# Peptides against a protein of PDB entry 5HOI: the designs that were tried, part 93

Target 1, 351 residues: chain A of PDB entry 5HOI
Amino acid sequence: FRYMPFSPAGTPFGFTDRRYLTMNEVGYVSTVKNSEQYSITVSFFDVGRFREYHFEDLFGYDLCFLNEKGTLFGQSKTGQIQYRPHDSIHSNWTKIIPLQAGERITSVAATPVRVIVGTSLGYFRSFNQFGVPFAVEKTSPIVALTAQNYRVFSVHYSQFHGLSYSLSELGTSSKRYYKRECPLPMSLPNINSDMKKDANLDYYNFNPMGIKSLFFSSYGDPCIFGSDNTLLLLSKWRSPEESKWLPILDSNMEIWKMSGGKETTDIHVWPLALAYDTLNCILVKGKHIWPEFPLPLPSEMEIRMPVFVKSKLLEENKAILNKKNEIGADTEAEEGEEDKEIQIPVSMAAE

## One batch from the design tools (peptide; made by RFdiffusion4, then SolubleMPNN)

Design b1_p14_3_s1 (from b1_p14_3, 8 letters changed)
Fold by OpenDDE base, seed 5:
Structure b1_p14_3_s1 (fold): chain B 351 residues (1-351), chain A 14 residues (1-14)
Amino acid sequence: as target 1 above (351 residues)
Amino acid sequence: SKKLAERIEELLKE
């Protein structure tokens, strides 16, 4: 395992000279290699509210976080960070985060009021939007960050304890924890099963935790989307004893339902944000589970608690087919049945 | 949604 720089919905270069540094409901940030330099473009979905801008990156920023007021960039190895407001009224600022030998910035987050930097040694650094430092805290190694207003959702990794999470509020004078390094019930990528395809190995090398994205919902609930393509939402986090992770969407099941039960193994959901009862996402076709260039238009997927497991439906449909074949003993079983559209129960198609 | 189904059908034809 190696600590890799994480940004929400960031994509690898693959075999290309370009990638997405981050994307969410606000927009997408791309970077293109040009010799020893990079060209960064900050693009927006609401072109009426925001103007696209670009700049030359001499540092090779590999960390990014986009919000409604600006973009935070980071370089994982050098510790350089830059904040760029979207408006021309506020000035850009740069800072170097002091790193120990072998330490990396693993994630950055920014809100209109806070900047957060997390490291592979578990240094949690907080700043205001102008880069004025508040505090440095030592935690378990940070692998992912997101933030909304004053709240921070952090994911931690320990070789001995696996994944944990924290939910905190960064006041003016103090940090408050709602959750502190609690177990995160997210499945890690299975190296042995998934690595049979070279494309999965490339993604695993880019993102060993399989966290495609993490964000706060429009209601302010922490959300995470892992390698299993299940959206988890942290409910009742204000009540420590009642707090639960809810699997609110199985995206593979939803694509399969919406296809009419066709093979959809090459169709992938790439998460952007959760707005009310809809997952804003990019639908991707092909060998790569991430969007290529140009970026497809966003799609909205309704959230639903996964009541049915695809494997059980496949077993039930096979059992129904076998019973029909036992009653119809006289018709030659044509070998071509493996590719037949699985009839989705009307109750599941109407949902 | 109808729009999501239409987009999945488009992707399945590509």
Scores: peptide ipSAE 0.286, ipTM 0.870, DockQ to the pose 0.713; fails the geometry check
Fold by OpenDDE base, seed 1:
Structure b1_p14_3_s1 (fold): chain B 351 residues (1-351), chain A 14 residues (1-14)
Amino acid sequence: as target 1 above (351 residues)
Amino acid sequence: SKKLAERIEELLKE
C-alpha cells in the first residue's frame, strides 16, 4: 500500500494536462501542467461574492483545501504549504513542514481559524490561519482530513486495523476528542472486480482509499462519500454511546430511480457538499467517474435514508420522545438553542 | 428535485 495525497473531490490528470486539485460548495481549484511548472486557477460558484484568481505554481502542489476565506495548498513530498486568502487584505504565507525520511503529507485542511496537516506517519499538525503552530500530535497514519470552524474530521489507515476516524475540536489551549480512532464502516475499493476498466485503475492509483470526498454538513455533522457511492453521515457524535454512521443516500439507486429504471451505469455522482437535506454534486456522464473540463453546473440530490434505517430511526426517535416525556416533568434546564442535533424529521420517514 | 430529473434525462439523451 502507498499513501497518496488526498484532497476533497480531487480528480486525477488521466490522459490530460489538467485536473481538479479540490472542489466543494464554494468552488473548484484546477491545475494545468505547463512544461516544468503548473498554472493554478481558483474558481467560485458564487461569481458575485468572489473573483476568480490565477497564479504560477513552481512547486507542483498536489494537495488543496478550499474554504470561504482562502485556499490552502500543499506539496506531499517536500512538505511545502501555502495559504492564499481570497481577499487581497490578507497576505499569502508559505511554510515548510518538516518531514522524516519517507514521510508524506497525505491531507491538508483549512478553516477561517485553523490549518491542519496530516501525514503518512500519523503526525497531526495544527496551526492558526496565519500559520502559527499550536501542536504536533502522533496518531495512526492519516489518509484524509476535513475541517469546519474548530472541528476536524480525520480518517486514519492501519494495515492491522483498517480504516478508523477521529472527530476533534481544536480550541485555543487544547484539543478535545469527541471520537478517537473509532472504526470507520466504509468499504474499500475492490481491486479484483473493478480494475477490468482502465479508468477505474487510474482512479485507484490516484486514490486507493476510494474516498471521493469528506466534508461537514451545513449542520456540522461529519460526512464521507466512498467508492460504493453511498453518503455516510455521523449522527449523535456528541453522545458517545448513541453515535452511529447513517447511510443517508445511495446515489446510484437515486439516479436509477430518477431515470425511470433505465441503464445509468455511465452516469456518476461526484460529491461536493451536504447542504440541509440535499447533496450538492456534479453529475458526470462517461467512462471516467470524475468530472472533466469544462466543469458541469452542480446539481442537488435529495437525501433518502433506506427504508430499514428510516423505520429504525422512527422507532428510536419514538423511544427518545417517550423517554423525554417521562423525564421532562422536573428540570427546566435552559440548554441553549444552538446545539440542536438534527433529528431527521418524522415527515421524511412517512413517504 | 425537478431540475435533477431534467438533468438526468439530458444526460441520458447525450
Scores: peptide ipSAE 0.283, ipTM 0.869, DockQ to the pose 0.567; fails the geometry check
Fold by OpenDDE base, seed 2:
Structure b1_p14_3_s1 (fold): chain B 351 residues (1-351), chain A 14 residues (1-14)
Amino acid sequence: as target 1 above (351 residues)
Amino acid sequence: SKKLAERIEELLKE
């Protein structure tokens, strides 16, 4: 095992001079090798909302995270990071993360309000969107990061304990844990079965954890998509004792059903995001499990969980809140009520 | 669902 730089839905170079550094619901970041330098392009799915831009990369950025406000880049070996806002109103900033001998940046994440850097030694570094540091924490070795608003989903690896995860909130004054280095029930890539195909070996060498992507859902639930092509969602994470991973989509089984039971072994799902009840993804045909160039248009896969219940319960809870406000109950709605987890009735969780 | 099924059918014909 070796620590490799991880970015959400990043692709290997393979036998090409180009790859995707990252992709999600916002867009995709590509890099092309130009001798000793790289050309980076930041592209968007909503071409009306965002303008594509490019720049020359002299550092060889191997880490990337894209959000609606900017792109974070990192170099795993040198510790250099760069944040590039999509809007020209805000300036780019660059920082060097101090690394110990043999330490690597393994993952980076950025939201409109936070920048996070994780390392192979388990240093968790937090910054604001302007690169002002908040804290340095020592954790188990970090292998993947994602973030939404103030929340961070981190995946950790120990040689003795395997994969674990943390869910934390990076407030102004302190870090809160909802989950701290809890076991992650994700299957690792099966080296013996998969190494018989050269394409699987190339991907394993790029990403030995087999984590294709991780993200937060539109409802703020942590999601992970592993090498088994199963989408896992962390449910009830606000209740430590009730929290569980839900296998909300077997993407191989869904493709098989949608084909009418045909052989679909050459059709692959590449995950982007979970929006409400749909997995936004790229459907890939061929030998490689990852998208090539040009990037195909995204597809939407419906998830099996009754997330329709979550949207209806959100509408019902909003309607109940609006009715309470009309009845003139001077209950000071503390700003904390919007963040209450929607209780799904037990009867609907069994369908 | 329909758009996904159509896209899978397209990919199966390639």
Scores: peptide ipSAE 0.283, ipTM 0.869, DockQ to the pose 0.523; fails the geometry check
Fold by OpenDDE base, seed 4:
Structure b1_p14_3_s1 (fold): chain B 351 residues (1-351), chain A 14 residues (1-14)
Amino acid sequence: as target 1 above (351 residues)
Amino acid sequence: SKKLAERIEELLKE
């Protein structure tokens, strides 16, 4: 396994000179490779609240986290981090994170009050918004981070234990855990089945965990969106015994339902944020599961508990067709049945 | 939402 730099909803270069470093509900950060340097642009969805800005990146930042107050950049190999406030009143700051031999920064997160750095060796480093250090903690290897206010959602990976998560609060005096390295019931990318398409291999090489994004909901609940395109929400995390992951959206099922049961394998959800009962996302058409340039406008997808399984509906429809064919003679079994429009039950279409 | 359904129908025609 190779630890790769993770940023929320970050995209690979693919065969292009440009990619998104990160995107969320606030905006999107792009980088363009210009010979040995990069040009970074920080763009916003609310153009009335924020002004787009750009700068030359001589370091090759491969980590990014965007919030309402600024952008955190990181270089996974060198350990350099930079925080850029959106407001010119506040100064940019740069810091070098000390890395051991072979250690990488795997993820960074920033809130208006905290900066967090996670590494491939499981060093969890916390700072204030001005880059003043609070603490260094040793955890299991960190593969992803997100943060909201004082809360941090961290994803960890062990070759022996798979994925785990922590939920912590970074107070002024101490770190509190709500959850500490608990099992994360997220499906990992299946290399053997999914990698038959070159586009999936490119994405896997960029993001081996298949974590498209992770964020806090508007209610402050940890959310994760994996390679299975299921949005998981951590419910009741304040009550350790009652806390559970809820599959609150199967995005493939939802797109399929909304299409009227058409083939939708080339339509992809790219997650940005969860606001109340809606997933803010980019709908992507094509071979790549990630958005290209220019970025499409965000869409809102209502969250729904997956009550129905597409496979079961396909089996039921095949069984109905087979029963019709047993009663009626000469319906040619056209091999193309997988692409036929599936009649969605009225109970599912009325939701 | 109606807007999302319309956007999916647009993407299915491309």
Scores: peptide ipSAE 0.285, ipTM 0.869, DockQ to the pose 0.736

Design b1_p14_3_s2 (from b1_p14_3, 9 letters changed)
Fold by OpenDDE base, seed 5:
Structure b1_p14_3_s2 (fold): chain B 351 residues (1-351), chain A 14 residues (1-14)
Amino acid sequence: as target 1 above (351 residues)
Amino acid sequence: SSALAQRIQELLAE
């Protein structure tokens, strides 16, 4: 195992000279390697609200976090971070995070009011949007961060305990924990089953946790999308004893359903954000599970509790087809009705 | 749902 730099929905280079450093609902950040130099482009989905910009990267930024106000960059080995506001009115700032021998920045996050740096030794560093430090806390090793407003969702990894998570609020004077290093019931990548394809090995080497993305929903709920392509949402996080992870979307199942039950092993969901009851995502066709260039337009996928396994649905559909054939009724009965939409009431997520 | 279904069918036809 190696601590690798994590950025939400970041992609590997693969066999190319370019990759996405991060992407979300705001936009996407790409980097192109030119010899020892990199060219970074910050692109936006709302081209009317934001202007695309680029710059030369001499540091080799391998960490990125994009928000509505700016982009945070980080270099995992050197500890350099840079914040670039999208608005030219505000100045860029650069800081070096002090790292111990062998320590890496593993993740960075930025909101309009906070900057967070997490490390492979579990140093949690908080700053304001101007890079003024608030605190340094020692936690379990941090492997991923996301933040919304004053809230931080952190994923931790211990060789002894596996994955854990924390949910905290970074006030002006104090950090509040809603959850502190609680078990995270996310499946890790299965090296033996999935690594039969070189493309999966390349992705595993880039992201050994298989966390494709980590974000807050539009309602402020922590979300994680793992290698199993299941979207997990933390519900009832305000009530520590009632808090639970909900598997609110099996994206492989949804693609399979929407295909009409066809083979869809070459269609992949790449998560961006959860907006209300829809996963904003990129649909990817091909051998690579991540988007290539140019970036396809985002798609919206409705959240659905994975109540049914593909095997059961296939057995039930075969049983229905066999019964229809026995009855001789050519009624094209619309297969649409028996999807009892288990609408997770929005109220169950926000409490 | 319809736009997603259409996009999946487009990708299946590629």
Scores: peptide ipSAE 0.497, ipTM 0.939, DockQ to the pose 0.671
Fold by OpenDDE base, seed 4:
Structure b1_p14_3_s2 (fold): chain B 351 residues (1-351), chain A 14 residues (1-14)
Amino acid sequence: as target 1 above (351 residues)
Amino acid sequence: SSALAQRIQELLAE
């Protein structure tokens, strides 16, 4: 195992001179090798709101995080980070993160109010949007980060404990944990079964954790999309005892169903974001599980909980309704037809 | 739903 630089929905170079550093609902960041230099392009899906821009990268940025206000770049080996606002009003800033011998920046995240740097030694560094440091915390080795507003979703790896996650809020004066290094029930890539195809080996070498992306939903729930192509959502994270990972989408199963049960082994979902009840994603056809160039238009995939999870949610909802009826609240229970797609009740997502 | 199904059918026809 090697700690590799992770960026949300980042792609490997493969056999090409170009890759995506990151992509999400805002846009996509590409880099092209030009001898010893790189040319970086920051592109947006909303071309009316944002203007595409490019710059020459002399540092070889291998980490990236895109948000609505700017792009954070990082160099995993040197510890250099750069924040580039999308507007011309705010200045770019550069900082060197002090790294120990063999330490790597493994992930970076940026919101309009926070910058976060995670390392292979588990240093969690927080900054404001101007690169002013708040704190340095020692955690388990960080392998992935995402952030929304003041919240940070971090994925950790231990050789002994496997994957864990933390959910924290970076206030002005203190860090609050909602979850701290809790077990993450995500399957790791199976080297023996999945690596029979050279393309899978190339991806594994780029991303040994198989985390295609992680993001916050539009409701502020941590989401992770692993190598099994299942979207996991952390529900009820405000209630430590009730918090659970929900497998809200099996993307392979959905593609298979929508194909009419045809072989779909060459069709892949590349996750971007979860907006309400839809996974924003790129559909990829081919040998590589990641999008190539040019980037296809995003697609929206409705979340469909597995029948087993649907049945449990129906039982939980029936139990809640029965408890309400025992309390003598004449809430006319509309007999919602059992076959309706149970939209994850906003209450199950927002708690 | 329909746009996604169409896009999958397009990809299956490639």
Scores: peptide ipSAE 0.496, ipTM 0.939, DockQ to the pose 0.611
Fold by OpenDDE base, seed 3:
Structure b1_p14_3_s2 (fold): chain B 351 residues (1-351), chain A 14 residues (1-14)
Amino acid sequence: as target 1 above (351 residues)
Amino acid sequence: SSALAQRIQELLAE
């Protein structure tokens, strides 16, 4: 296994000189390779609220996290991090994270009040928005981070135990755990089945965990979107006994339904955020499962519990079609009440 | 839902 730098919804270079470092509901950060240098652009979806800006990157930042107040950059090998406020009022700051031999920064996260750095050795480093350190904790190896306000969702990987997660709150005086290194029921990418397409191999080499993104919902629930294109939400995380992962959207099934049951093998969902009951995402057409340039406009996909597997729905629809052909009757088949996709009630959120 | 369905049909027509 190889630890790779992770950023939410980040894309590989592929055969191009450009990629997205990160994207979410706020905007997208792109980098272009110019010989030995990089040019970084921070772009926003709300062009009325924010102004696009760019700068020259001499360090080759491979980690990024965007929020409403600024952008955090990191270099996985050197340990350099930079925070850039979107406003011109607050100063940029740079810091070097001390790394051991072979240690890498694997993920970074930033909120308006916290900066978090996770490493391949499981060092969890917390700072305020000005880069003042709070603490260093040793955990299992960190592979992904996201944060909202004072809360941090961390994904860990062990060769012996697979994927785990933690949910913590970084108060002023102490770190509180709601969840600490609990099993994460996310499927890892299957090397043997999916790698028959070169595009899938390039993405696997960029992101071996297959975590396309992780974020907090608008209700403060941890969300993760894996290689299976299923959105998982952590419900009732405030109650240790009631907390569970909910598969709230099968995006491949949803695209297939919305197509009218057509072949959609070249249409891909790229996750940005969960706002209320809608997944904000980019619809991507082509060989690559990630967006290219220019970035398409975001789409909204309603969350639905995957009650039925696509294979079962296809068998039932074939059985209905065969029965209609045998009876010769244009009877409007009453869509049985069982086929009504149940939306997850807001009461299943933890907040 | 309708805007998503329209966008998927546009992508399928490309």
Scores: peptide ipSAE 0.493, ipTM 0.938, DockQ to the pose 0.650
Fold by OpenDDE base, seed 2:
Structure b1_p14_3_s2 (fold): chain B 351 residues (1-351), chain A 14 residues (1-14)
Amino acid sequence: as target 1 above (351 residues)
Amino acid sequence: SSALAQRIQELLAE
């Protein structure tokens, strides 16, 4: 086993000179080999909101995280990270993460307020959006990170315990854990059965955990999409004893149904984000399970959320929108109402 | 969605 650099929905080079470093609902970051250099392009799905930009990469960035305010880059071996705001108002910054001998940055995440770096030795490093460090914590080896606002979803791997996850909040003064190195019930890639096809071996060498992506839902729930093409959502994470992983979508089964029961073995779902009750994804046809160039337009796949959750979520979103329209500019919104647990009903486990 | 079903049929015809 080797710790590989992970970025959400990143693709391998394969036999090409180009790959996606990351992609999500905001856009996609590509890199092209040009002799000894790389050219990086940051592209967006909302071309009206954002302008595509590119730059020369002399470092060979192999880690990336895209958000609405900027892009974080990392070099897994050298420990270099760079944050590039999408606007020209804020300056780029670069930092070297101190690495021990053989240590690698395995994942990076960035929100508008936090930068997180995880390593193969389990060093969890937190920064503000300007690269000012908060803390260094030692955890089990980190294999994947994502973040939303102040929350961080981390996936850990140990040879003894397998996959675990943590969910934490990075306040101004302290880190709070909602979950700390709890077992992650995700299926690992089966080397013996699935690797008969060269394309699966190439992807496994790039991503040995088979985590195609991980993200927070629009509701702030941790989501993970593994090699089995099942979307897992962590429900009730505020209540440590009630928290559980829900298999909210079998994407292979949904593609099969939508085909009318045809063979769909060459159609692949590439996950981007979970927005409300829809998985934003790229549909890929061919030998490779990942998108090539040019990137197809995203598709929306409806998740099997119980009908009662959709209605409640629509009511809560309407109530939040109505309150924002009634409260004029100056009142600090009280912390208390955002904490309503989205009760996903138990009935989904029985059908 | 109808758009998803259409896109799957397009991909199946390629």
Scores: peptide ipSAE 0.497, ipTM 0.941, DockQ to the pose 0.513

